# Peptides against a protein of PDB entry 5ZK1: the designs that were tried, part 21

Target 1, 52 residues: chain A of PDB entry 5ZK1
Amino acid sequence: KREVRLMKNREAARECRRKKKEYVKCLENRVAVLENQNKTLIEELKALKDLY
Target 2, 52 residues: chain A of PDB entry 5ZK1 as posed
Amino acid sequence: KREVRLMKNREAARESRRKKKEYVKCLENRVAVLENQNKTLIEELKALKDLY

## One batch from the design tools (peptide; made by RFdiffusion4, then SolubleMPNN)

Design b2_p13_8_s3 (from b2_p13_8, 5 letters changed)
Fold by OpenDDE base, seed 3:
Structure b2_p13_8_s3 (fold): chain B 52 residues (1-52), chain A 13 residues (1-13)
Amino acid sequence: as target 1 above (52 residues)
Amino acid sequence: MDEELKKKEEELK
């Protein structure tokens, strides 16, 4: 009984770490896309303001 | 948020 509980806890802890890593990677990718879009929009807004 | 991650974050507090 104890060994089976320790095995299940180790499996659950591995799965939790995997899901956390996947979630962080999805957030990092989303942040990188949004930061690039924001940078481009700021540069475009600056170029438009520098014309007036 | 995954419910297993949520439970572990609650257990860590």
Scores: peptide ipSAE 0.032, ipTM 0.519, DockQ to the pose 0.131
Fold by OpenDDE base, seed 1:
Structure b2_p13_8_s3 (fold): chain B 52 residues (1-52), chain A 13 residues (1-13)
Amino acid sequence: as target 1 above (52 residues)
Amino acid sequence: MDEELKKKEEELK
């Protein structure tokens, strides 16, 4: 029936938006962690270089 | 990546 197809499409569209939001949040968190790690490593390498 | 998300992003281009 047409109504069942429209219901399933609405559910799939909600799930798609949910999964997209979760994926973007996971990427944003991973970028923030990697940027902080990279900054710390650059600061540590600079501090070591300034000792010699 | 979810294959349904990928397909919908391709359909929007």
Scores: peptide ipSAE 0.034, ipTM 0.515, DockQ to the pose 0.115
Fold by OpenDDE base, seed 5:
Structure b2_p13_8_s3 (fold): chain B 52 residues (1-52), chain A 13 residues (1-13)
Amino acid sequence: as target 1 above (52 residues)
Amino acid sequence: MDEELKKKEEELK
């Protein structure tokens, strides 16, 4: 039936958008963690240089 | 990666 194909396509399109949003959120979280780690390492390196 | 996302990324290139 045409209606069942349209329903399945609508569900697949919703799931595709959901998975894309979750992937972007995972990347954003990974970037934020790496930026924070990099900032901390730069601050630690600065503190070590200021001791010598 | 979802194959439907991969296809859409290929169609955008």
Scores: peptide ipSAE 0.032, ipTM 0.499, DockQ to the pose 0.106
Fold by OpenDDE base, seed 4:
Structure b2_p13_8_s3 (fold): chain B 52 residues (1-52), chain A 13 residues (1-13)
Amino acid sequence: as target 1 above (52 residues)
Amino acid sequence: MDEELKKKEEELK
């Protein structure tokens, strides 16, 4: 009984670390996309203000 | 969001 509980806990801890790494990577990719979109929109707004 | 990660975020609040 104890060994099976320790095995399941080690498996759950490995899976939790894997999922956390995937989630952080998804957030990093989302931040990079939003930062690029924000930069482009600021540059477009500047170019529009320089025309009028 | 995975339900195990969500539970841990709720336990930290």
Scores: peptide ipSAE 0.034, ipTM 0.496, DockQ to the pose 0.149

Design b2_p13_8_s4 (from b2_p13_8, 5 letters changed)
Fold by OpenDDE base, seed 2:
Structure b2_p13_8_s4 (fold): chain B 52 residues (1-52), chain A 13 residues (1-13)
Amino acid sequence: as target 1 above (52 residues)
Amino acid sequence: EEEELKKKKEELE
């Protein structure tokens, strides 16, 4: 009975680490997309201002 | 949340 509880705890700990890694990767991808969009919008706004 | 539940289980074992 103890060994089965320790096995389930190890499995739960692996799953928690997996979910945390996936969440961090999702945030990193979202930050990279938003930074690129912001850069592009700033460049477009500069190009538009240089026409006036 | 799941990691805090794990810590509480380790304190009770």
Scores: peptide ipSAE 0.040, ipTM 0.614, DockQ to the pose 0.053
Fold by OpenDDE base, seed 1:
Formats: structure tokens, sequence, C-alpha cells
Structure b2_p13_8_s4 (fold): chain B 52 residues (1-52), chain A 13 residues (1-13)
């Protein structure tokens, strides 16, 4: 029936948008962690160079 | 995004 196909399409579209939002949030969190780790490592390397 | 939505439609049809 046409109505069942339209319902399934709306559900698939909601699920696709949900998965994309979750993936973007995972990438944003990973970027923030890597940027913080990189900053800390650069600061540690500067502090080590300032001792010599 | 559109390709994943298309694949999900094809799986549900």
Amino acid sequence: as target 1 above (52 residues)
Amino acid sequence: EEEELKKKKEELE
C-alpha cells in the first residue's frame, strides 16, 4: 500500500538523520580530545626545551 | 546522506 511505503520512508529518513548527528558528535568529541592532547604535548616539549 | 537513505529505502521495500 502507498501509505505503508510513505511511513517506512519517513522512518528511514529519521534514522539516517539520527545516525549522522551521532557520527558528527563522535567526531567533534574525538577532535576536542586530540586537540587537547596535542596542546599538552607541545607544552611539555616547550618546558623540556626551556630546561636546556 | 542521500545514498544511505536510498539504501535504507531499498532494504525496506
Scores: peptide ipSAE 0.068, ipTM 0.662, DockQ to the pose 0.073
Fold by OpenDDE base, seed 5:
Structure b2_p13_8_s4 (fold): chain B 52 residues (1-52), chain A 13 residues (1-13)
Amino acid sequence: as target 1 above (52 residues)
Amino acid sequence: EEEELKKKKEELE
């Protein structure tokens, strides 16, 4: 039936958008963690240089 | 999923 094909297409399109949103969120979280770690390491390296 | 959508497009041509 045409209606069943249209429903399945709408579901597949919703899932595609959901997985894309989840992937972007995962990347954003990883970037934020790496940026914070990098900032902390730079601050620690600066503090060590200021001791010598 | 983009690959599954691509495969379904190719099946409809």
Scores: peptide ipSAE 0.032, ipTM 0.563, DockQ to the pose 0.062
Fold by OpenDDE base, seed 4:
Structure b2_p13_8_s4 (fold): chain B 52 residues (1-52), chain A 13 residues (1-13)
Amino acid sequence: as target 1 above (52 residues)
Amino acid sequence: EEEELKKKKEELE
């Protein structure tokens, strides 16, 4: 009985670390996409201002 | 799920 509880706790701790790693990776990808979109929009606004 | 694991750690201190 004790060994089965320790195994289930180790499995739950592995799953918690996996979910946290996946969430951080999702946020990092979202930040990279938003930063690239923001750079493109700033460059387009600069090119429009340099035409006037 | 993270909050339930945090509560169980606080009960073991």
Scores: peptide ipSAE 0.027, ipTM 0.519, DockQ to the pose 0.064

## One batch from the design tools (peptide; made by RFdiffusion4, then SolubleMPNN)

Design b2_p14_1_s1 (from b2_p14_1, 5 letters changed)
Fold by OpenDDE base, seed 3:
Order: structure tokens, then C-alpha cells, then sequence
Structure b2_p14_1_s1 (fold): chain B 52 residues (1-52), chain A 14 residues (1-14)
């Protein structure tokens, strides 16, 4: 009984770390996309301002 | 928004 509980706890802890790593990766990808979009929009706004 | 996401990522890496 104790060993099975320890095995299940180790499995749950591995799954928790996996899900946390995937969630962090999704947030990092979202930040990278938004930073790139903001950079492009700032460059476009600069190019438009440099015309006037 | 980006700063909130960066702060959430920071808290998740602690």
C-alpha cells in the first residue's frame, strides 16, 4: 500500500511539472508573438511618421 | 498585457 501511494505521488508530481512547463511555454510563445506584433506596428508607425 | 504575462512567467519559474 505505501509504495503504490508513493508511486502515484511521483507520477502526479511529474504530470504537474509537465503541465507547468507546457503552460510556461504557451505563455512565452504568446509573449514572443505579441512582442513581434508590437515591434512591427511601432516600425510601421515610425515609417508613417517619417513621411510627414 | 505583455508585462502581466512576463510577471506570471517569472512567478511560475520560481
Amino acid sequence: as target 1 above (52 residues)
Amino acid sequence: EIEKLKEEIKKLKE
Scores: peptide ipSAE 0.404, ipTM 0.864, DockQ to the pose 0.817
Fold by OpenDDE base, seed 2:
Structure b2_p14_1_s1 (fold): chain B 52 residues (1-52), chain A 14 residues (1-14)
Amino acid sequence: as target 1 above (52 residues)
Amino acid sequence: EIEKLKEEIKKLKE
């Protein structure tokens, strides 16, 4: 039936958008962690240089 | 590496 095909397509499109959103969130979290690590290392290097 | 991830995120938001 046409209606069953349209329902399955709507479900597949919802799942595709969900997976894309989760993948983007994973990449954004990875960027945030790496930026925070870099910030901490720069602050530690500054504190070490300010001792001499 | 970070700039490559930022560019991938940008392409995925288009």
Scores: peptide ipSAE 0.389, ipTM 0.860, DockQ to the pose 0.798
Fold by OpenDDE base, seed 5:
Structure b2_p14_1_s1 (fold): chain B 52 residues (1-52), chain A 14 residues (1-14)
Amino acid sequence: as target 1 above (52 residues)
Amino acid sequence: EIEKLKEEIKKLKE
């Protein structure tokens, strides 16, 4: 009984760490996309201001 | 928006 509980706890802890890593990667990808979009818009606005 | 996501990522890495 104790060994099975310790095994299940280790499996649950591995799964928790996996899900946390995937969630962080999703947030980091969303930040990178938004930062790139903001950079492009700032560069386009600069190019328009440099024409007039 | 971006700042909230960065703060959430920071809390998750602690």
Scores: peptide ipSAE 0.394, ipTM 0.863, DockQ to the pose 0.788
Fold by OpenDDE base, seed 4:
Structure b2_p14_1_s1 (fold): chain B 52 residues (1-52), chain A 14 residues (1-14)
Amino acid sequence: as target 1 above (52 residues)
Amino acid sequence: EIEKLKEEIKKLKE
C-alpha cells in the first residue's frame, strides 16, 4: 500500500512538471509571435514615414 | 500585454 502511494505521487509530480514546462513553452511562443508582429508593424510604420 | 506574459513566465521559472 505505501509503495503504490509513493509511485502515484512520483508519477503525479512528473506530470505536473511536464504540464508546467509545456505551459511555459506556450507562453514563450506567444511572446515571440507578438514581439515579431510588433517588430514588423514598427518597421512598416517606419517605411511609411520614410516615404513622406 | 507582452510585459504581463513575460512577468508570468518569470514567476513560473522561480
Scores: peptide ipSAE 0.393, ipTM 0.860, DockQ to the pose 0.817

Design b2_p14_1_s2 (from b2_p14_1, 6 letters changed)
Fold by OpenDDE base, seed 1:
Structure b2_p14_1_s2 (fold): chain B 52 residues (1-52), chain A 14 residues (1-14)
Amino acid sequence: as target 1 above (52 residues)
Amino acid sequence: EIKKLKEEIKKLKA
């Protein structure tokens, strides 16, 4: 009985760490996409201003 | 949006 509970707790703790890591990676990817879009838009706005 | 996401990432890594 005790060993099975300790095994299940170790598995649950591994899964919680995995889910947290994947969620952080999703947020980091969303930041990277938005920062790249903002950079491109700023560069396009600069190119348009340098023509005027 | 970006600032809020960076703050959430910071809280999750702490």
Scores: peptide ipSAE 0.484, ipTM 0.887, DockQ to the pose 0.871
Fold by OpenDDE base, seed 2:
Structure b2_p14_1_s2 (fold): chain B 52 residues (1-52), chain A 14 residues (1-14)
Amino acid sequence: as target 1 above (52 residues)
Amino acid sequence: EIKKLKEEIKKLKA
């Protein structure tokens, strides 16, 4: 029936949006980790340069 | 790496 097809389409569209949001969050977390690692390395390099 | 990830995030949010 048409109603069952429209229900399944709404469910598939919700799941597609959920998966997209989770993937974007994974990429944003990876960026945040790499930016923090770079910050720490820059601070460590600065502390070493300030000793000499 | 970071620049490429930021560009991909920008494409996914558009």
Scores: peptide ipSAE 0.472, ipTM 0.885, DockQ to the pose 0.848
Fold by OpenDDE base, seed 5:
Structure b2_p14_1_s2 (fold): chain B 52 residues (1-52), chain A 14 residues (1-14)
Amino acid sequence: as target 1 above (52 residues)
Amino acid sequence: EIKKLKEEIKKLKA
């Protein structure tokens, strides 16, 4: 009985860490996309200002 | 948006 509970707890803890890692990766990817979009818009605005 | 996401990531890594 005890060993089975410890095994299930270790498995649940691994799955919790996996889900947390995937969620952090999703947020980091969203930040990277938004930072890249902002960079592109700033570069386009600079190119437009350098034309006039 | 970006500042809020960075703060949430920081809280999740602590």
Scores: peptide ipSAE 0.482, ipTM 0.888, DockQ to the pose 0.840
Fold by OpenDDE base, seed 4:
Structure b2_p14_1_s2 (fold): chain B 52 residues (1-52), chain A 14 residues (1-14)
Amino acid sequence: as target 1 above (52 residues)
Amino acid sequence: EIKKLKEEIKKLKA
């Protein structure tokens, strides 16, 4: 009985760490997309200003 | 949005 509870706790802790890592990666990807969109918009605004 | 996401990532990595 005790060993099975310790095994299940170790599995749950591994799964919790995996889910946390995946969530951080999702947030980092969202930041990278938004930073790239902002960069493109700034470059487009610069190109428009360089025409006048 | 970006500033809030960066702060959440920082809290999750601490």
Scores: peptide ipSAE 0.476, ipTM 0.886, DockQ to the pose 0.868

Design b2_p14_1_s3 (from b2_p14_1, 4 letters changed)
Fold by OpenDDE base, seed 5:
Structure b2_p14_1_s3 (fold): chain B 52 residues (1-52), chain A 14 residues (1-14)
Amino acid sequence: as target 1 above (52 residues)
Amino acid sequence: EIEELRKEIEELKK
């Protein structure tokens, strides 16, 4: 039936949008962790330079 | 690395 195909297409489209959102969130979290690590390392390097 | 990840995120938001 046409209705069953439309229902399955709406479900597949919802799942594709969910997977895309979770992947983007994973990449954004990785960027945030790397930026925080870089900031901490820069602050530690500054503190070491301020001792000499 | 970070710039490549930012570029991929921007391409995925279009």
Scores: peptide ipSAE 0.320, ipTM 0.845, DockQ to the pose 0.831
Fold by OpenDDE base, seed 4:
Structure b2_p14_1_s3 (fold): chain B 52 residues (1-52), chain A 14 residues (1-14)
Amino acid sequence: as target 1 above (52 residues)
Amino acid sequence: EIEELRKEIEELKK
């Protein structure tokens, strides 16, 4: 029936948008972790340089 | 690496 195909398409489109949002959140979290690690390493290198 | 991830995020938001 046409209605069942439209329902399945709406469900698939909702699931696709959900997965895309989750993937973007995973990438944003990875960037935030790497930026914090880089900041810490730069601060440690600065502290070592300020000792000499 | 970070800049490539930022580009991918920006492309996914369009």
Scores: peptide ipSAE 0.314, ipTM 0.838, DockQ to the pose 0.860
Fold by OpenDDE base, seed 1:
Formats: sequence, C-alpha cells, structure tokens
Structure b2_p14_1_s3 (fold): chain B 52 residues (1-52), chain A 14 residues (1-14)
Amino acid sequence: as target 1 above (52 residues)
Amino acid sequence: EIEELRKEIEELKK
C-alpha cells in the first residue's frame, strides 16, 4: 500500500537524521579533543625549547 | 556508521 511506503520512508528519514546528528556530535567531540591535545603538545614543546 | 546511512538511503530508492 502507498501509505505503508510513506510511513516507512518517514521513519527511515527520522532515523537517518538522528544518526547524522550523532555522527556530527562524535566528530565535534573528536575535533575538540584533538585541538586540546595539539595545544598541550605545542605548549610542552615551547617549554622544552625555552629550557635549552 | 556512515555506511549504514548509505544502505538505508539505497533501500529507500527500491
């Protein structure tokens, strides 16, 4: 039936939007962690360079 | 994860 196909499409479109939002949030968290790690490593390298 | 989204999109085209 056309109605059942439209319901399944609406459900799959909701699920796709949910998973896309979760994936973007995981990427944003990974970027924030990597930026903080890179900042710390640059600060450690500066402190080491200022010691010698 | 992205591969599942691609599969769901491909299933919706059938």
Scores: peptide ipSAE 0.027, ipTM 0.507, DockQ to the pose 0.052
Fold by OpenDDE base, seed 2:
Structure b2_p14_1_s3 (fold): chain B 52 residues (1-52), chain A 14 residues (1-14)
Amino acid sequence: as target 1 above (52 residues)
Amino acid sequence: EIEELRKEIEELKK
């Protein structure tokens, strides 16, 4: 039936949007961690350079 | 995870 196909498509589209949102959030968290690590390493390298 | 989204898209084309 056409109605059952439209219902399944709406469910699949909701699930696809959910998984995409979770994946973007995972990437944003990884970027934030890597940016903070890089900032700390750059600050440590500056502090070491200021000792010479 | 990305591969599951690709599979769902391919299933929706059928």
Scores: peptide ipSAE 0.026, ipTM 0.497, DockQ to the pose 0.050

Design b2_p14_1_s4 (from b2_p14_1, 6 letters changed)
Fold by OpenDDE base, seed 5:
Structure b2_p14_1_s4 (fold): chain B 52 residues (1-52), chain A 14 residues (1-14)
Amino acid sequence: as target 1 above (52 residues)
Amino acid sequence: EIEKLREEIAKLKA
């Protein structure tokens, strides 16, 4: 009984760490996309301003 | 928006 509970707890802790790492990676990717979009939009706005 | 995401990432890495 104890060993099975410790095994299940170890598996649950591994899965929790995996899910946390995947979620952090998703947020980091979202930040990188938004930063790139903002950079592109700023460059486009600058190019439009430099035409006038 | 980006700063809130950076703060959330920082809290999750601590």
Scores: peptide ipSAE 0.363, ipTM 0.855, DockQ to the pose 0.875
Fold by OpenDDE base, seed 3:
Structure b2_p14_1_s4 (fold): chain B 52 residues (1-52), chain A 14 residues (1-14)
Amino acid sequence: as target 1 above (52 residues)
Amino acid sequence: EIEKLREEIAKLKA
């Protein structure tokens, strides 16, 4: 009985770490997309300001 | 918004 509880705890801890890593990757990808969009918008705003 | 995401990532990596 104890060994089965320890096995299930190790599996749950592995799954928790996997889900955390995937969630961090999703947040990092979202940040990278938003940073690229902001960079493009800043460059477009600069190009527009350089016309006036 | 981006700063909140960076802070959340930092908290998750600590």
Scores: peptide ipSAE 0.368, ipTM 0.855, DockQ to the pose 0.804
Fold by OpenDDE base, seed 2:
Structure b2_p14_1_s4 (fold): chain B 52 residues (1-52), chain A 14 residues (1-14)
Amino acid sequence: as target 1 above (52 residues)
Amino acid sequence: EIEKLREEIAKLKA
């Protein structure tokens, strides 16, 4: 029936949007971790240089 | 590496 096809399409579209949002959040979290690691390493290198 | 990830995020949000 047409109604069942439209319902399944709406469910598939919701799931596609959910998966896209989760993937973007995973990439944003990876960027935040790498930026924090780089910041920490720069601060450690600065502290080491300030000893000499 | 980070810039490539930022570019990928930007493409996914467009």
Scores: peptide ipSAE 0.356, ipTM 0.852, DockQ to the pose 0.829
Fold by OpenDDE base, seed 4:
Structure b2_p14_1_s4 (fold): chain B 52 residues (1-52), chain A 14 residues (1-14)
Amino acid sequence: as target 1 above (52 residues)
Amino acid sequence: EIEKLREEIAKLKA
């Protein structure tokens, strides 16, 4: 009985760490996409200003 | 928006 509870606790702790890592990766990917979009828009605005 | 996401990532890595 005790060993089965310790095994289930270890599995739950592994799953919690996996979910946290996946969530952080999703947030980091969203930041990278938004930073790339902002960079492109700033470069387009600069190219437009350099024409005038 | 980006700053809020950076702050949330920082809180999750602490």
Scores: peptide ipSAE 0.352, ipTM 0.851, DockQ to the pose 0.860

Design b2_p14_2_s1
Fold by OpenDDE base, seed 1:
Structure b2_p14_2_s1 (fold): chain B 52 residues (1-52), chain A 14 residues (1-14)
Amino acid sequence: as target 1 above (52 residues)
Amino acid sequence: PPPPAPPPLPAPPP
């Protein structure tokens, strides 16, 4: 009984670490996309202001 | 063209 509980805990801890890594990667991708979109919008707004 | 919208964020791990 004890060894089976320790095995299940190790499996759950591996899965928790995997999910955390996937979540961080999703956040990093979201940040990179938003930073690129924000730069483009700032450049477009600057170019528009330089025409008036 | 703007980059494609990123997928929805998953819920944080417990």
Scores: peptide ipSAE 0.028, ipTM 0.556, DockQ to the pose 0.353
Fold by OpenDDE base, seed 5:
Structure b2_p14_2_s1 (fold): chain B 52 residues (1-52), chain A 14 residues (1-14)
Amino acid sequence: as target 1 above (52 residues)
Amino acid sequence: PPPPAPPPLPAPPP
C-alpha cells in the first residue's frame, strides 16, 4: 500500500510540473506577441502623428 | 494545480 501511494504521488508531481511548464510557455508566447503588436501600434500611431 | 492554459491566441494577420 505505501509504495503504491508514493509511486502515484511521484507521477502526480511530474504531471503537475509538466502542466506548469506548458502554462508558463503559453504565457511567455502570449506576452511576446502582445508586446510586438503593442510596439507596432505605438510606432504606427507615432508615424501618423508626425504626418499631421 | 496551475490554472488552465488560456485559449491559443488567433494567428496574427498576414
Scores: peptide ipSAE 0.021, ipTM 0.532, DockQ to the pose 0.061
Fold by OpenDDE base, seed 2:
Structure b2_p14_2_s1 (fold): chain B 52 residues (1-52), chain A 14 residues (1-14)
Amino acid sequence: as target 1 above (52 residues)
Amino acid sequence: PPPPAPPPLPAPPP
Protein backbone atom coordinates (compact mmCIF):
# COMPACT_ATOMS: atom_id res chain seq x y z
CA LYS B 1 0.00 0.00 0.00
CA ARG B 2 1.13 3.64 -0.69
CA GLU B 3 0.66 4.64 2.99
CA VAL B 4 3.12 1.94 4.24
CA ARG B 5 5.77 3.13 1.71
CA LEU B 6 5.32 6.76 2.87
CA MET B 7 5.63 5.71 6.56
CA LYS B 8 8.86 3.74 5.86
CA ASN B 9 10.28 6.70 3.88
CA ARG B 10 9.54 9.10 6.81
CA GLU B 11 11.25 6.71 9.26
CA ALA B 12 14.31 6.34 6.95
CA ALA B 13 14.50 10.15 6.54
CA ARG B 14 14.38 10.66 10.36
CA GLU B 15 17.15 8.07 10.85
CA CYS B 16 19.29 9.67 8.08
CA ARG B 17 18.97 13.12 9.77
CA ARG B 18 19.85 11.57 13.19
CA LYS B 19 22.98 9.84 11.78
CA LYS B 20 24.04 13.09 10.04
CA LYS B 21 23.71 15.05 13.33
CA GLU B 22 25.76 12.41 15.20
CA TYR B 23 28.46 12.46 12.49
CA VAL B 24 28.71 16.30 12.58
CA LYS B 25 28.97 16.20 16.42
CA CYS B 26 31.76 13.60 16.12
CA LEU B 27 33.65 15.87 13.66
CA GLU B 28 33.16 18.96 15.91
CA ASN B 29 34.57 17.04 18.91
CA ARG B 30 37.49 15.78 16.76
CA VAL B 31 38.28 19.35 15.59
CA ALA B 32 38.16 20.69 19.19
CA VAL B 33 40.58 17.95 20.40
CA LEU B 34 42.98 18.48 17.45
CA GLU B 35 42.94 22.28 17.91
CA ASN B 36 43.74 21.88 21.63
CA GLN B 37 46.54 19.35 20.93
CA ASN B 38 47.97 21.60 18.20
CA LYS B 39 47.92 24.64 20.54
CA THR B 40 49.71 22.65 23.30
CA LEU B 41 52.37 21.34 20.85
CA ILE B 42 53.00 24.89 19.53
CA GLU B 43 53.36 26.22 23.11
CA GLU B 44 55.76 23.35 24.02
CA LEU B 45 57.83 23.94 20.84
CA LYS B 46 58.00 27.67 21.67
CA ALA B 47 59.11 26.96 25.26
CA LEU B 48 61.81 24.55 23.97
CA LYS B 49 63.09 27.12 21.41
CA ASP B 50 63.33 29.78 24.16
CA LEU B 51 65.74 27.43 26.09
CA TYR B 52 68.27 27.23 23.18
CA PRO A 1 23.66 7.78 4.14
CA PRO A 2 26.49 9.77 5.81
CA PRO A 3 29.91 8.04 6.03
CA PRO A 4 30.70 6.08 9.23
CA ALA A 5 31.92 8.18 12.18
CA PRO A 6 35.74 8.51 12.25
CA PRO A 7 37.57 6.49 14.94
CA PRO A 8 37.98 8.29 18.31
CA LEU A 9 41.22 10.26 18.67
CA PRO A 10 43.76 9.11 21.27
CA ALA A 11 43.43 11.00 24.56
CA PRO A 12 45.76 14.03 24.84
CA PRO A 13 49.05 13.16 26.61
CA PRO A 14 49.04 14.09 30.35
Scores: peptide ipSAE 0.022, ipTM 0.530, DockQ to the pose 0.062
Fold by OpenDDE base, seed 4:
Structure b2_p14_2_s1 (fold): chain B 52 residues (1-52), chain A 14 residues (1-14)
Amino acid sequence: as target 1 above (52 residues)
Amino acid sequence: PPPPAPPPLPAPPP
């Protein structure tokens, strides 16, 4: 019984680390896209203000 | 466990 519980815990810990890595990568990609969109919108707003 | 991954962003409009 003890060895089976330790094996299941090691498997669950590996899966938790995998899911964390995938989640962080998804957040990094989302941040990069939002930062690029925000820069473009700020530049467009500046160009529009320089016309008036 | 970490929260669910956020959905992919929609593509920016052209």
Scores: peptide ipSAE 0.025, ipTM 0.551, DockQ to the pose 0.061

Design b2_p14_2_s2
Fold by OpenDDE base, seed 5:
Structure b2_p14_2_s2 (fold): chain B 52 residues (1-52), chain A 14 residues (1-14)
Amino acid sequence: as target 1 above (52 residues)
Amino acid sequence: PPPPPPPPLPPPPP
């Protein structure tokens, strides 16, 4: 009984760490896309203001 | 457990 509980706990801990890593990577990719879009929009707004 | 992943971003405007 003890060894089976320790095995299941190790598996659950591995899966928890995997899901956390995938979630962080998803957030990092989202931040990078939004930062690039924001930079482009700021540059476009600056170019439009320099025309008027 | 970590929160669920955010929903997929909408596609960029054309």
Scores: peptide ipSAE 0.019, ipTM 0.507, DockQ to the pose 0.061
Fold by OpenDDE base, seed 4:
Structure b2_p14_2_s2 (fold): chain B 52 residues (1-52), chain A 14 residues (1-14)
Amino acid sequence: as target 1 above (52 residues)
Amino acid sequence: PPPPPPPPLPPPPP
């Protein structure tokens, strides 16, 4: 009984670390896209202001 | 072409 509980805990801990790594990678990708969109919008706003 | 948008964020882990 104890060994099976320790095995299940090790599996759950591996899965928790995997899910956390995937979540962080998804956040990093979202930040990179938003930063690029923000740069483009700032450049478009500058180009629009230079017309007036 | 710009890369496709990343998939929607999963809910935070518990």
Scores: peptide ipSAE 0.024, ipTM 0.523, DockQ to the pose 0.231
Fold by OpenDDE base, seed 1:
Structure b2_p14_2_s2 (fold): chain B 52 residues (1-52), chain A 14 residues (1-14)
Amino acid sequence: as target 1 above (52 residues)
Amino acid sequence: PPPPPPPPLPPPPP
């Protein structure tokens, strides 16, 4: 029936938007952590080089 | 040395 197809499409579209939002948030958090780790490692490497 | 390139992005969700 047409109505059942439209219902299933609306459910699939809601789930797709949810998954995309969660994925973007996961990427943003991963970028922030990796940028902070990279900054700390660069600062530590600089401090070690300034001792020798 | 320049910072290493950012790690490859994970594949898009299915």
Scores: peptide ipSAE 0.024, ipTM 0.518, DockQ to the pose 0.281
Fold by OpenDDE base, seed 2:
Structure b2_p14_2_s2 (fold): chain B 52 residues (1-52), chain A 14 residues (1-14)
Amino acid sequence: as target 1 above (52 residues)
Amino acid sequence: PPPPPPPPLPPPPP
C-alpha cells in the first residue's frame, strides 16, 4: 500500500511539472504576441501623428 | 490544481 501511494505521488508530481512548463510556454508566447501588437500599434499611431 | 488555461490570443492587427 505505501509503495503504490509513493508511485502515484511521483506520477502526479511529473504531470504537475509538465503542465506548469506548458503553461509558462503559453504565457511567454502570449506576451511575445501582445508586445509585437503593442509595438505595431504605437508605430502606427506615431506615423499617423507625423502625417497630421 | 494547475492554473486555468490562458484566454485565447487577440486576433492579429488588420
Scores: peptide ipSAE 0.023, ipTM 0.514, DockQ to the pose 0.101

Design b2_p14_2_s3
Fold by OpenDDE base, seed 2:
Structure b2_p14_2_s3 (fold): chain B 52 residues (1-52), chain A 14 residues (1-14)
Amino acid sequence: as target 1 above (52 residues)
Amino acid sequence: SPPPAPPPLPAPPP
């Protein structure tokens, strides 16, 4: 029936939006960690250069 | 299909 196809499409579209939101959140967390690590390494390299 | 989520990063150094 047409109604069953429309229901399955709505469920698949909800799941696709959920997975996309989880993926974006994972990327945002990854960026934040890498930016913090990069900042720390730049500060350590600066402190090391200020000793010589 | 959206690409698989990247693997979790290691924790920042202490």
Scores: peptide ipSAE 0.031, ipTM 0.597, DockQ to the pose 0.101
Fold by OpenDDE base, seed 4:
Structure b2_p14_2_s3 (fold): chain B 52 residues (1-52), chain A 14 residues (1-14)
Amino acid sequence: as target 1 above (52 residues)
Amino acid sequence: SPPPAPPPLPAPPP
């Protein structure tokens, strides 16, 4: 009984660390995309204001 | 109109 519980806990801890790493990578990618989109929109808005 | 809000972030792992 004890050994099986320790094995399951080690597996769950490995999976938790994997999921956390994937979640952080997803956030980093989303931040990079949103920052690029925001930069482009600000540049477009400046270019439009400079025409008038 | 302001651009549509970005979709919600995925929930953190439990």
Scores: peptide ipSAE 0.074, ipTM 0.628, DockQ to the pose 0.521
Fold by OpenDDE base, seed 5:
Structure b2_p14_2_s3 (fold): chain B 52 residues (1-52), chain A 14 residues (1-14)
Amino acid sequence: as target 1 above (52 residues)
Amino acid sequence: SPPPAPPPLPAPPP
């Protein structure tokens, strides 16, 4: 009984770490895309304001 | 070493 509980806990801990790593990677990718889009939009808005 | 922090976002023009 004890060894089975310890095995299940080790598996759950591995899965928790995997899910956390995947979630962080998804956030990092989203931040990088949004930062690039925001930069481009700010540069475009500046270029438009410099024409008028 | 941790990756360098991304550059700060530019402020929107006034």
Scores: peptide ipSAE 0.028, ipTM 0.581, DockQ to the pose 0.031
Fold by OpenDDE base, seed 1:
Structure b2_p14_2_s3 (fold): chain B 52 residues (1-52), chain A 14 residues (1-14)
Amino acid sequence: as target 1 above (52 residues)
Amino acid sequence: SPPPAPPPLPAPPP
């Protein structure tokens, strides 16, 4: 009984680390997309202001 | 072309 509980705990800890890594990767991708969109919008707004 | 929409955030791990 104890060994089976330790095995299940090790499996749950591996899955928790996997999910955390996937969550961080999703955040990093979202940040990169939003930073690129923000940069483009700032450049477009600057180009429009330089015409007036 | 507009940049691709950001992926939906998963729920935080427990």
Scores: peptide ipSAE 0.070, ipTM 0.637, DockQ to the pose 0.441

